# Peptides against a protein of PDB entry 6MBK, part 75

Target 1, 240 residues: chain A of PDB entry 6MBK
Amino acid sequence: GFEMVNFKEEGFGLRATRDIKAEELFLWVPRKLLMTVESAKNSVLGPLYSQDRILQAMGNIALAFHLLCERASPNSFWQPYIQTLPSEYDTPLYFEEDEVRYLQSTQAIHDVFSQYKNTARQYAYFYKVIQTHPHANKLPLKDSFTYEDYRWAVSSVMTRQNQIPTEDGSRVTLALIPLWDMCNHTNGLITTGYNLEDDRCECVALQDFRAGEQIYIFYGTRSNAEFVIHSGFFFDNNSH

## One batch from the design tools (peptide)

Design b1_p30_2_s2 (made by RFdiffusion4, then SolubleMPNN; from b1_p30_2, 11 letters changed)
Fold by OpenDDE base, seed 5:
Parts: sequence; C-alpha cells; structure tokens
Structure b1_p30_2_s2 (fold): chain B 240 residues (1-240), chain A 30 residues (1-30)
Amino acid sequence: as target 1 above (240 residues)
Amino acid sequence: SSLIPVLHYIPSEEDRELLEELLEEEEKLL
C-alpha cells in the first residue's frame, strides 16, 4: 500500500498507493530483514567484534561497522536498503561553518563539539585497529576506511537506530529497520511496535492517508535540540 | 499479545561515558 518516492523537499519517503486508515497495520518488517547487532556479529565483522571491547559494548558502533562492511560488499542482502540511505546528513558531523557559528549562540554547541571530537577519536582508534588487527584483514573496508566513511556510518546509525527486543524478548538490542525508516517524521504518537510472536516490527498508521499522500511517522518524544543532534530532524512545534 | 514499542535510540550520558572510558583504555593498548 506504499511506494518509495523522492520528495522535493523531504528527500526519500514513503507515499501511500491506496487509502490507509488510522491504526491500520500497513507496514511490517521481519527480524531477518533488520540490520542488528546480532546480524553484525554473524557477519564478516563477527571475528573482529568478538575481540574488540568497544564493538562489544557499543551496539551503535557495531552497527556502524556492520553498515560499512555491508556497503562495501556487492552481494550484501542489504544493498537495496543501503542504496536508499542519504550520502550526507544534517547531523552535527556535517555542519558547515555557518551552521556552527549559528550554534555558538546556543547551548547545543558543546554537544556538537563533543560529538565531533568523539567521532574523530573513534575513527582514529578504529583506523589503527583495522590496520593492525588480524581479524580486520578480511573486512572489505580494510584498505578504504576513511573518516568520511566512518562519519557517514555513524550518522546513518545515529539517525536510524532503534531499540527492539532480542528474539527471546529478554533484552533490548539495536536495529536499523529497512523501508520503515524511510518514513519522514511528524508530530504524534509512536505507532511502531515489535511483535515477538511474529518476530517483526509492525507499524500502524498515525492517521488516515489517502492514495498519493506521504506517510509520516512519529519517531519519539524529543526536544528539538535532541532531534538536531541525534536525528537530523527539526520540528518547529516540538514541545517535548 | 501487546506490541513492544519501537523507540529511536539516543545514547545516554552513561553510554557516552562508557565509550570514552573504553577508548581511553583501548588506546593505551595500540
């Protein structure tokens, strides 16, 4: 009941191909289609993951490397998804001088600088790891791991990572949710849940959508500052 | 059965501190 569309201002999004009613289950994504910490562990990254404390402790970093490895793999199952990801983001890691100057007058500047510094530090660390660690030799990014690559992956994960239950429901893990994460943000209620019985993410419509309308979802309650820092989104009337 | 809400993840201050600690520790080993 939907299609991927490149909208003029919003970029890629989902458009309804039929009328969708509020609360209608219109989109679901099985676990097997998700990029998760578990799929990272089960990928070519697995051996390095098993020996790097940062990858083990920081699921978001594991996802970033998983994304880079899959992007560099022509036969990756997730190639169709990865090709839909932006090449650049509105995250602080991509801020231009004018944007930084504007933020200097805000309390967000400290967080922006911190994020930039920390990301650079992470890159420097992992660059050395990739160059020296035996289990990094088989990674497709071995000879092509740039800061731009890392910045992109970190930003992709930062803007798109979601908490979902593990398969047994005992813990929470991180996931990128293909197709679903193409929905642009609007204000409203969270309408996405995980169905453990069917082992899938389920999204119900926030409102009625007519055929031809863009489908929006609500990503969660956050301040505008948090959206800028962590999602690259901004909602003028976000009072959360 | 009820759905478990799917929430966008934002690293906590604790997560950031943990990462900094891990970086500090692991950088010494390189």
Scores: peptide ipSAE 0.540, ipTM 0.923, DockQ to the pose 0.900
Fold by OpenDDE base, seed 3:
Structure b1_p30_2_s2 (fold): chain B 240 residues (1-240), chain A 30 residues (1-30)
Amino acid sequence: as target 1 above (240 residues)
Amino acid sequence: SSLIPVLHYIPSEEDRELLEELLEEEEKLL
């Protein structure tokens, strides 16, 4: 099996408790444990979701608000998961002035500024929505919705959102996958799939892992810039 | 049976444009 461990510098991760062979199914997560657009619609956010075109159209934003609502709910089923999430991220939304200055000589600076501007704009919009919309009155975040909250939620979703099929397999939806996303990233192949018959995410081992080793997974082929911007990761050897 | 690959989602340019358009429209209604 595996266990959750807080690794230095890397934060929470999974460690093998036994030898795991490459291609071995070692981890699965049923749909009922996922934070999805559907679970957002079925939550306290549902009434607002049904009235807000942005939440309806942008599944990632819906997930961000779902995450915030659940975080603000002491009895949320996902509290154990949410508590394992980083408090801050290495995404552009958290870049310090010196980091931004360093990036000024790169093409990435435009993406950084764009992301910051857009996130701020989204926050301003939703702040007003939360203050004025009748269906926002029931949200646990109504009286406490800061830019820092929104930045955190957006960054959490941006770094962790995955495409999975709907229950009937007819469409694609977005999900946060608890437990699975505790695996830190490495280069390799996609080893996670969704099993519709069993209605679960299934992850097979990318490589052999010995007992006591950290388990890594691969989230997809990306440039270093894309990893920094969208995943908060950087790999020196990630060639284009 | 066959597994459907689970992929990390990065918003496309189309998604970003859609969001900007929606923001522009909805901001006017507030």
Scores: peptide ipSAE 0.543, ipTM 0.924, DockQ to the pose 0.905
Fold by OpenDDE base, seed 4:
Structure b1_p30_2_s2 (fold): chain B 240 residues (1-240), chain A 30 residues (1-30)
Amino acid sequence: as target 1 above (240 residues)
Amino acid sequence: SSLIPVLHYIPSEEDRELLEELLEEEEKLL
């Protein structure tokens, strides 16, 4: 009982098409629909992943590359999802000079510069890897891997990555959760869990929603500074 | 069985340090 809608000021979100009660399971997403570190390993990125220590150690970076590879693949299963992603983000990586200047009077400026520097360093590293590594030859991004691409992918992952269990529940992995991440977030309690038995993410309603109301979820407790740096939003803001 | 909470992931300081160390090591190999 929901639909995707473009809301004023908030952008895309989910709207209830019927009354939804608090704690009602209204949305679930099977593992097979998720973009995960495991799906990255099983993709065209797999051979490179198996030989790059950074991709192996940093699941978020693996997801970023997975996202880029799938975006560059016309027949990717995730094309419909990827097309719903923002083309730009409010993360520090997208801050203009004026925004940076405004933040210069704040403690956040150091984190902004650090994130930018680190992301640039990562890009430079992976650019060389993609150009020189034998297993990068088949990557759809080999001839088109720009900083803008990397910035977008990193920002997409940074804002949308979630911890979920592996299939056997023995470890934690990272995932992008299509459709679910279209919900804007608000203050509240975490109402999304992973059901290992059914191998799916399950989201229950945070509150009652009437037909026609936007559905909000809560992503977790973080400081406002962390939200700004990692999600581009303050805790009290409705955001993706 | 009970649901496992799904949490938005933010890299820890340890994760950032690890990445920097890995970058330093791997950059020398390029």
Scores: peptide ipSAE 0.543, ipTM 0.922, DockQ to the pose 0.869
Fold by OpenDDE base, seed 1:
Structure b1_p30_2_s2 (fold): chain B 240 residues (1-240), chain A 30 residues (1-30)
Amino acid sequence: as target 1 above (240 residues)
Amino acid sequence: SSLIPVLHYIPSEEDRELLEELLEEEEKLL
């Protein structure tokens, strides 16, 4: 019902291969295909995770390291997904001097500088951890952990992380959702839900899509400033 | 069966503050 396409302006997205009706369940992703905090804990990162308070407390950082470890693993199950991710992002961590200067005239500048500072601080901390911690020795990123690597992983997670229930439904965890996150964003209603009985994400069509049209979804109600800072998206008339 | 909405996650101010506190504590141990 859909295919991955590289669109000229939006980059990679999904295109309908047939007519899809509004509210039609056209896409579902089982938990086993997701990159989650739990899959991070069960990976080569697990031993370090179990001994680092920051990884334990900050699921987004755990996902960033999980993504880096899997990217560095040729036999990773997620290689096909990881290869579809952008090499760079339109997030503040990639802003050039002129873009930062422009933002100085906006309320977003303080958040941008905070993100720069905090990301650099995180990198410095984890660089030391990876170099010195015994459980970091088996990580595939042990000998290659640059700020560019960390910036990429953090930005990938920042733009793509979603809240989903744990398997038992008792808590909320974070996940990257392959294939689903290839849909570019539009304003509208949330049409993705998690089905605990079948243990999968389910996405229904926001509107009718004709064969050959790009499929868009709504990731959530956010302000334009939040989208710029956290998602790299911008819409003129977005509500929080 | 009711679906649980899947939402794009943005860290809260509380999450940011927690991370800063944790970094301050853990950096002293290295």
Scores: peptide ipSAE 0.544, ipTM 0.922, DockQ to the pose 0.916

Design b1_p30_2_s3 (made by RFdiffusion4, then SolubleMPNN; from b1_p30_2, 11 letters changed)
Fold by OpenDDE base, seed 3:
Structure b1_p30_2_s3 (fold): chain B 240 residues (1-240), chain A 30 residues (1-30)
Amino acid sequence: as target 1 above (240 residues)
Amino acid sequence: SPLIPVRHYIPSKEDMELLDELLEEEEAKL
């Protein structure tokens, strides 16, 4: 019903190969395909995770390291997914001088500086952890962990992380959702839910899509400023 | 059973405060 396409200006997205009706279940992703905090715990990162309070408490950071470890693993199940991720982002962590200067007149500048400072601090901390912690020795990134790596991973997670239930539905965890997150986004309604019985994410069409049209989904309502900070883009006609 | 909405996650102020506290505590251990 859809195919992966590299759209001009928008990058990778999904295109309908047939007519899709509004509310039609056109896309589902089983838990086993997701990159989750749980999959991070069950990976080579697990031993370090079990001994680092920040990784344990901050699922987004756990996902960032999970992403880095899997990227550095040639045989990773998620290599095909990781290869679809942008090499750089439009998030504040990648802002150039001109962009920063432009934002100096706005309230966003404080958030930009804060995000950069915090990310740098996290990197410095984890660099030392990776260099000194016994359980870091087996990490594929042991001898190759740069700020650029961390910036990329953090930005990838920041722009793509989602809340999903744990397998038993008792708690909420974080996940990257391959294939689904290839959809570019538009304003609308949340049309993605998790089916615990089938243990999968399910996405229904936001609107009718004709064969050949790009399929868009909706992340949720947020301000343009929040989109820039957390997603790296502005929406026209977005709610504030 | 009803589907559980899947939403993009943005860290809350509480999450960020927790991170700052944890960094302060864990940095001191290194």
Scores: peptide ipSAE 0.547, ipTM 0.925, DockQ to the pose 0.875
Fold by OpenDDE base, seed 5:
Structure b1_p30_2_s3 (fold): chain B 240 residues (1-240), chain A 30 residues (1-30)
Amino acid sequence: as target 1 above (240 residues)
Amino acid sequence: SPLIPVRHYIPSKEDMELLDELLEEEEAKL
């Protein structure tokens, strides 16, 4: 019912291949296809994860390293997904001087600088960990872990991470949702939910889409400042 | 059963503070 398309201005997105009605379940993604904190724990990253308090406590960082490890693994199940991810982002970590200058007029500037500093600090820490920790020896990124790699992974996760329930529904965990996250954002209502019985993310159409139209979804309400920091752009009439 | 809403995650201030604390603690161990 849909296909991935590279749109002129919006980049990659999903296009309807048939008419889709509002509230129609048109897209679902089973847990086994998601990149989650749990899949990170069960991957080559697992041994290091079990020994690093930051990876254990910060699911988003665990996902970032999971993403890097899988990207560096030619036989990774998620290679097709990873190849669809942007090589660069419009997030503050990629801002040029002119963009930073523009942000000086906004309240987000402090958070942007903080994000830069914090990301650099994280990188410096994990660089040392990867170089010295015994459980890092088998990581595919052992001999090649640059700030650019980390910046990319952090930005990828920051822009795409979602809260989903654990398999037993007892807790909330973080996940990257392949295929689903190809949908570009629009204003509206949350139309994606997790079905624990079938153990999958389910997305229903926000509105009617005709064959050939781009499919948009609403990722959630956030302030413009938060949207810039975490998604890389402002959204008109987007309020927290 | 009703679906559990899936939402984009934005780290809270508390999450960021936790990260800072953890970094401080773990950096000291290196």
Scores: peptide ipSAE 0.545, ipTM 0.925, DockQ to the pose 0.883
Fold by OpenDDE base, seed 2:
Structure b1_p30_2_s3 (fold): chain B 240 residues (1-240), chain A 30 residues (1-30)
Amino acid sequence: as target 1 above (240 residues)
Amino acid sequence: SPLIPVRHYIPSKEDMELLDELLEEEEAKL
C-alpha cells in the first residue's frame, strides 16, 4: 500500500499506492526486524557491551555502535535498511559556521555547542576503548573508527530512535524501526503503537491518504529548538 | 490489551548528566 519515494521538499518518504483511510492499519513492523538495544547486545557488539558501563547505561549510544557494526558487515540483515539512511544529516553535528552563527540569536545555541562537545568526548572515549579493549578486537570497525563514522551513527540514532516496550512489556527500550521511519513528520496524534500480543509496531493512518499522496506521521510533540537539535529541522506551527 | 504508544525518543537533561558522570568515571579508568 506504499512505496519509497524521493520527494522534492522532504527528501525520501513513503507514498501511498492505494487509498488509505484514517485509522487504517497500513504498516506494521515485527520486533525481529527492529534494531534495538537487545539486538545490539546479541550482536558482535555484545561482548564489549557487557563490559562497558556507558554502552549499558546509554541505549542510544549502544544503538549507534550497533548501527556502525552492522553497516560494516556486508551480510548484515539490516543492510537494506542501512542503505536507505542519509549519508549526512541536518543535525547540529553537521552544521556549518553560517548555520551556527544563525543560531547564536536563539536559545538553541548552547545546546548545539553542548552536543558538539559531548559527541567529541564520547568519540575520544570510545576510540580509546576500541583500540585497547580485548572485546573490541573482532569489531568490524576496529581499524576504521573515525569521528565521521561516529557522528553519522549518533545522528542516525538521534533522528530515528524510538521508545518501545521490551518483549515482556516490563520496561522501555530503544529501537530503530525500519520502513516505518521513512515516513516524514507532521502535526497530529501519535498513531503508532506497539502490539505486545503480536510483538510488532503498528501504524494507523493519521488521516485519509489518496493513492499517490505522501504518508505523514506524528513522531511526538517538540519545540522548534528541540526539532533542530534532535531532528535537524524546524517545524512550523508545532502545536498540538 | 491497548497498544503502547511509540514515540520518538529525546534524551533528557538527566540522561545527559548521567552520561557526563559515567564518562568522567570511565575515562579515569583508561
Scores: peptide ipSAE 0.552, ipTM 0.925, DockQ to the pose 0.887; fails the geometry check
Fold by OpenDDE base, seed 4:
Structure b1_p30_2_s3 (fold): chain B 240 residues (1-240), chain A 30 residues (1-30)
Amino acid sequence: as target 1 above (240 residues)
Amino acid sequence: SPLIPVRHYIPSKEDMELLDELLEEEEAKL
């Protein structure tokens, strides 16, 4: 019912191959296909995760490392997904000097600097951990963990992480949702929910889409400022 | 059971403060 297309202004997105009606369940993604904190724990990262308080406390960072480990693993199940991810992002972590200068006149500059500083601090910490911790020896990134790697992973997660329930529904965890996250944003209502019974993410159409039209979804309520910081763009029709 | 809304996650101020505290504590151990 849809296909991946590179749109001129919006980059990659999903296009309807048939007419899709509003509220129609057109896309679902089983848990087993998601990159989650749990899948991170169950991966080669698991031993280190169990020993590092930051990884345990910060699911987003756990996902970032999970993403890096899987990217560095030729036989990773998620290779097809990872290859679809941007190599660079428009997030503040990628801002060039000129872009930062333009922001100096805005309050956003504080957040940009803070994010950069914090990310650098995290990298420095984990670089040392990876170099010294016994459980890091088995990680595919052991011999190749650069700031660029970390920046990419953090940015990937920052822009794509979603809250979903744990398998038993007792807690909330974080996940990257392949295929679904290819949809570009629009203003509207949340139309993606997790079906615990079937253990899958379910996305229903926000509106009618005709064959050939791009499919848009709404990821959640946030201010434009938050979008800039976390997604690297302003949303034109964002009412939040 | 009803569907549980799936939302993009943005770290809270509390999350960031926690991270800072954890970094301070764990950095001291290295």
Scores: peptide ipSAE 0.546, ipTM 0.923, DockQ to the pose 0.863

Design b1_p30_2_s4 (made by RFdiffusion4, then SolubleMPNN; from b1_p30_2, 9 letters changed)
Fold by OpenDDE base, seed 4:
Structure b1_p30_2_s4 (fold): chain B 240 residues (1-240), chain A 30 residues (1-30)
Amino acid sequence: as target 1 above (240 residues)
Amino acid sequence: SSLIPVRHYIPSDEDMELLEELLEEEEAKL
């Protein structure tokens, strides 16, 4: 019902291959295909996760490391997904000096600098952890953990992480949702939900899409400022 | 039975404060 296409201005997205009606369930992704905090815990990262308070407390950071570990693993199940991820992002962590200077005229500069500082601090911390912690020895990133790696992973997670329920529905966790996150954003209603019974993410069409049209989804209520900080773009029709 | 909304996650200020506190505590242990 859809295909990945590189659109001129929006980059990669999903295009309908047939007519899709509003509210039609056109896409679903089982939990087993998701990159989650739980899958991180169950991966080679698990032992370190179990001993690092930051990884335990900050699911987004856990996902970032999970992403890095899987990227560094040739036989990772998620290699096909990871290969679809951008090599760099338009998030503040990738801003050039000119872009930062331009933002100095705005209040956003504080947030940009904060993100830089915080990310750098995290990297420094985890670099030391990876170098010294016994459970880090088996990580595929042990001998290759650069700031660029961390920046990429953090940005990947920042732009793509979603809240989903745990398998038992008792808590909320974070997930990267392959295929689904290829959809570009539009304004509207949340049309993606998690079906605990079938243990999958389900996405219904926000509107009618004709064959050949790009499929858009709404990721959540956020301001344009938040989009800039966390997604690196403004949404023209964002009323939030 | 009902779907649980899936939303993009943005860390709260509280989350960021927690991270800073944790960093301070854990950095001291290294």
Scores: peptide ipSAE 0.567, ipTM 0.927, DockQ to the pose 0.864; fails the geometry check
Fold by OpenDDE base, seed 3:
Structure b1_p30_2_s4 (fold): chain B 240 residues (1-240), chain A 30 residues (1-30)
Amino acid sequence: as target 1 above (240 residues)
Amino acid sequence: SSLIPVRHYIPSDEDMELLEELLEEEEAKL
C-alpha cells in the first residue's frame, strides 16, 4: 500500500500506492527488523558493550555504535536501511557559523553548545576506548573512527530512536525502526504502537491518504526548539 | 490486546546528568 520515494525537499519518504483510510493498519515492522539495544548486545559490539559502563547505561550511545558497526559491515542485514539514512542532518551538530550566530540571540544557543561539547567529549572518550580496549579490536570501525562518523551516528539515533518494550514486555528499550522512520513528520496523534503478541511495531494511518500522497506520521508533541535540537525539524504551526 | 505506544525518545535531563557522571568516572580509568 506504499512505496519509498525521494521527495525533493524532504528526502526519502513513503507514498501511498492506494487509498489508505484513517486508523487503517498500513505498516508493521517485526522486532527482528529493528535495530535495538539488544541487537547491539548480540552483535560484534557485544563484548565491548559488556565491559563499558557508558554503553550499558546509555542505550542511545549503544545504538549509535551499533549503527556505525553495521554501516562498516558490508554484509550487515541493515545495509539497505542504513543506505536510506541521510548523510547529514539539520541537528545542531551540523550547524554552520551563520546558523549558530542566528541562534545566539535565542535561548537555544546554550543547548546547541552543550550538545556539541558533550558529543565531542563522548567521541574523545570512545576514540581512546576503541584504540586501547581489547574487545574493540574486532570492531569494523577500529581503524576508521572519526568525529564525523560519530556525529552522524549520534544524529541518526537522536532523530530516529524510539522507545519500545523488551520482548517480554517487562522493560523499555530503544530501537530504530526501519521503513517506519522513513515517514516524514506532521502534527497529530501518536498512531504507532507495539504489539507484544505479534512482536511488531504497528502503525495506523493518522488521516486519510489518497493514492499518490505522501504518508506522514506524528512522533510526539514537543516544542519547535526541541524539534530543532533533537530532530532537525521545525513546524510553523506548532502550538508549543 | 492493547498496543504499547511507540514514541520518539528524547533523553531527559537525568539521562544527560548520568552520562556526564559516567564520562567523568570512565575517563579517569583510561
Scores: peptide ipSAE 0.565, ipTM 0.928, DockQ to the pose 0.885
Fold by OpenDDE base, seed 5:
Structure b1_p30_2_s4 (fold): chain B 240 residues (1-240), chain A 30 residues (1-30)
Amino acid sequence: as target 1 above (240 residues)
Amino acid sequence: SSLIPVRHYIPSDEDMELLEELLEEEEAKL
């Protein structure tokens, strides 16, 4: 009932191919299609994951490395998804001097600088790890791990990571949700839930959509500052 | 059964503090 479309102003999004009614389940994504911390553990990254405390403790960083490893793997199941990801982002890690100057007038500037510093520090750490750790030898990024790569992966995860339950429902984990995350954001209610019985993400329509209309979803309540830091944009009517 | 809401994740201050601590500890091992 939908198709991927490159919209002029908003970039890639989903467009309805038929009329979709409000609250209609129009999109679902099984766990097996998600990029999760668990799939990272079960991938070529697994051995390094098992030996690195940061990867173990920081699911978002694990996802970033998972994304990089899969991107570098021609036969990766997620290649079609990864190819839909932006090559660059409007997140602070990509801000140019003029954009940083603009942010100096906002309370977010400190957090932006912190993000820059922290990301650089993470990169420096993992660069050394990848160069020296025995379990890094089999990683497809072993000989090609640049700051640009890391910045991209971190930004991809930062903008797209979601909380979902573990398979047994006992804990919360992080996931990238292919296809679903192609929906652009609008204000509204959370209409995406995880169905543990069927082990899938389920998205119901926020409103009626006619055939040919772009489908929007609400990713969650965030402040404008949080949107800048974690999504790279302001939402004009982002009310808490 | 009710669906579990799926939400975009933003790291908490606690998460960031943990990361800094871990970096400090692990950097010292290199």
Scores: peptide ipSAE 0.566, ipTM 0.928, DockQ to the pose 0.886
Fold by OpenDDE base, seed 2:
Structure b1_p30_2_s4 (fold): chain B 240 residues (1-240), chain A 30 residues (1-30)
Amino acid sequence: as target 1 above (240 residues)
Amino acid sequence: SSLIPVRHYIPSDEDMELLEELLEEEEAKL
């Protein structure tokens, strides 16, 4: 077992409530619990999705809007998950002037500016769409769609989106994986896989964890710059 | 059957270029 805990320095994470052995399947999340591009299409966002080329082409943006719509829906199935998400992020979209200045000496600065510019452009576009498109009228964000909302959603997705197979395994889609994404990162091997037979994400322990220890997983190989840009943090021992 | 690895997704430069192109095209329609 495991529990959500606020750890010093790392923030929220998962702590083992019992001893967990390496390679033990300790966590699984069925597809039906995931926030996916498909669930976005099947939500109140569906009609707009079907008419907007950007939502169709950019799964991450579709997830961002899906997240906003569900957040604005009191009876959303994902409310418990959404409530666990940070209210702010350490991603470039939240950088202050001093933080940007610090990064000016790094190769990441161009990507930081690009991300900010592009996100602002996306917001401006979708603001117009939401105000004018007939299929946007019933969206819960119709009368309340701010840049802060969009920034939050984009950052949430950017830091938490994962590639998983479609139900038939023929393609790759994007998903937010509740509970699982609360694990903090460590170097190592990817120990999370999708089981198509049981239609679920499965996470096995990277190492032995004792009761009371924080559970860490590896999300993928990235540079420190990429972590800053896409995950909002530096990884001190990132050898990749 | 074998598990399919689950990975964090980071948009590629190509993805971003596509988005810029789409934005340009769709903005012109508004």
Scores: peptide ipSAE 0.561, ipTM 0.926, DockQ to the pose 0.894

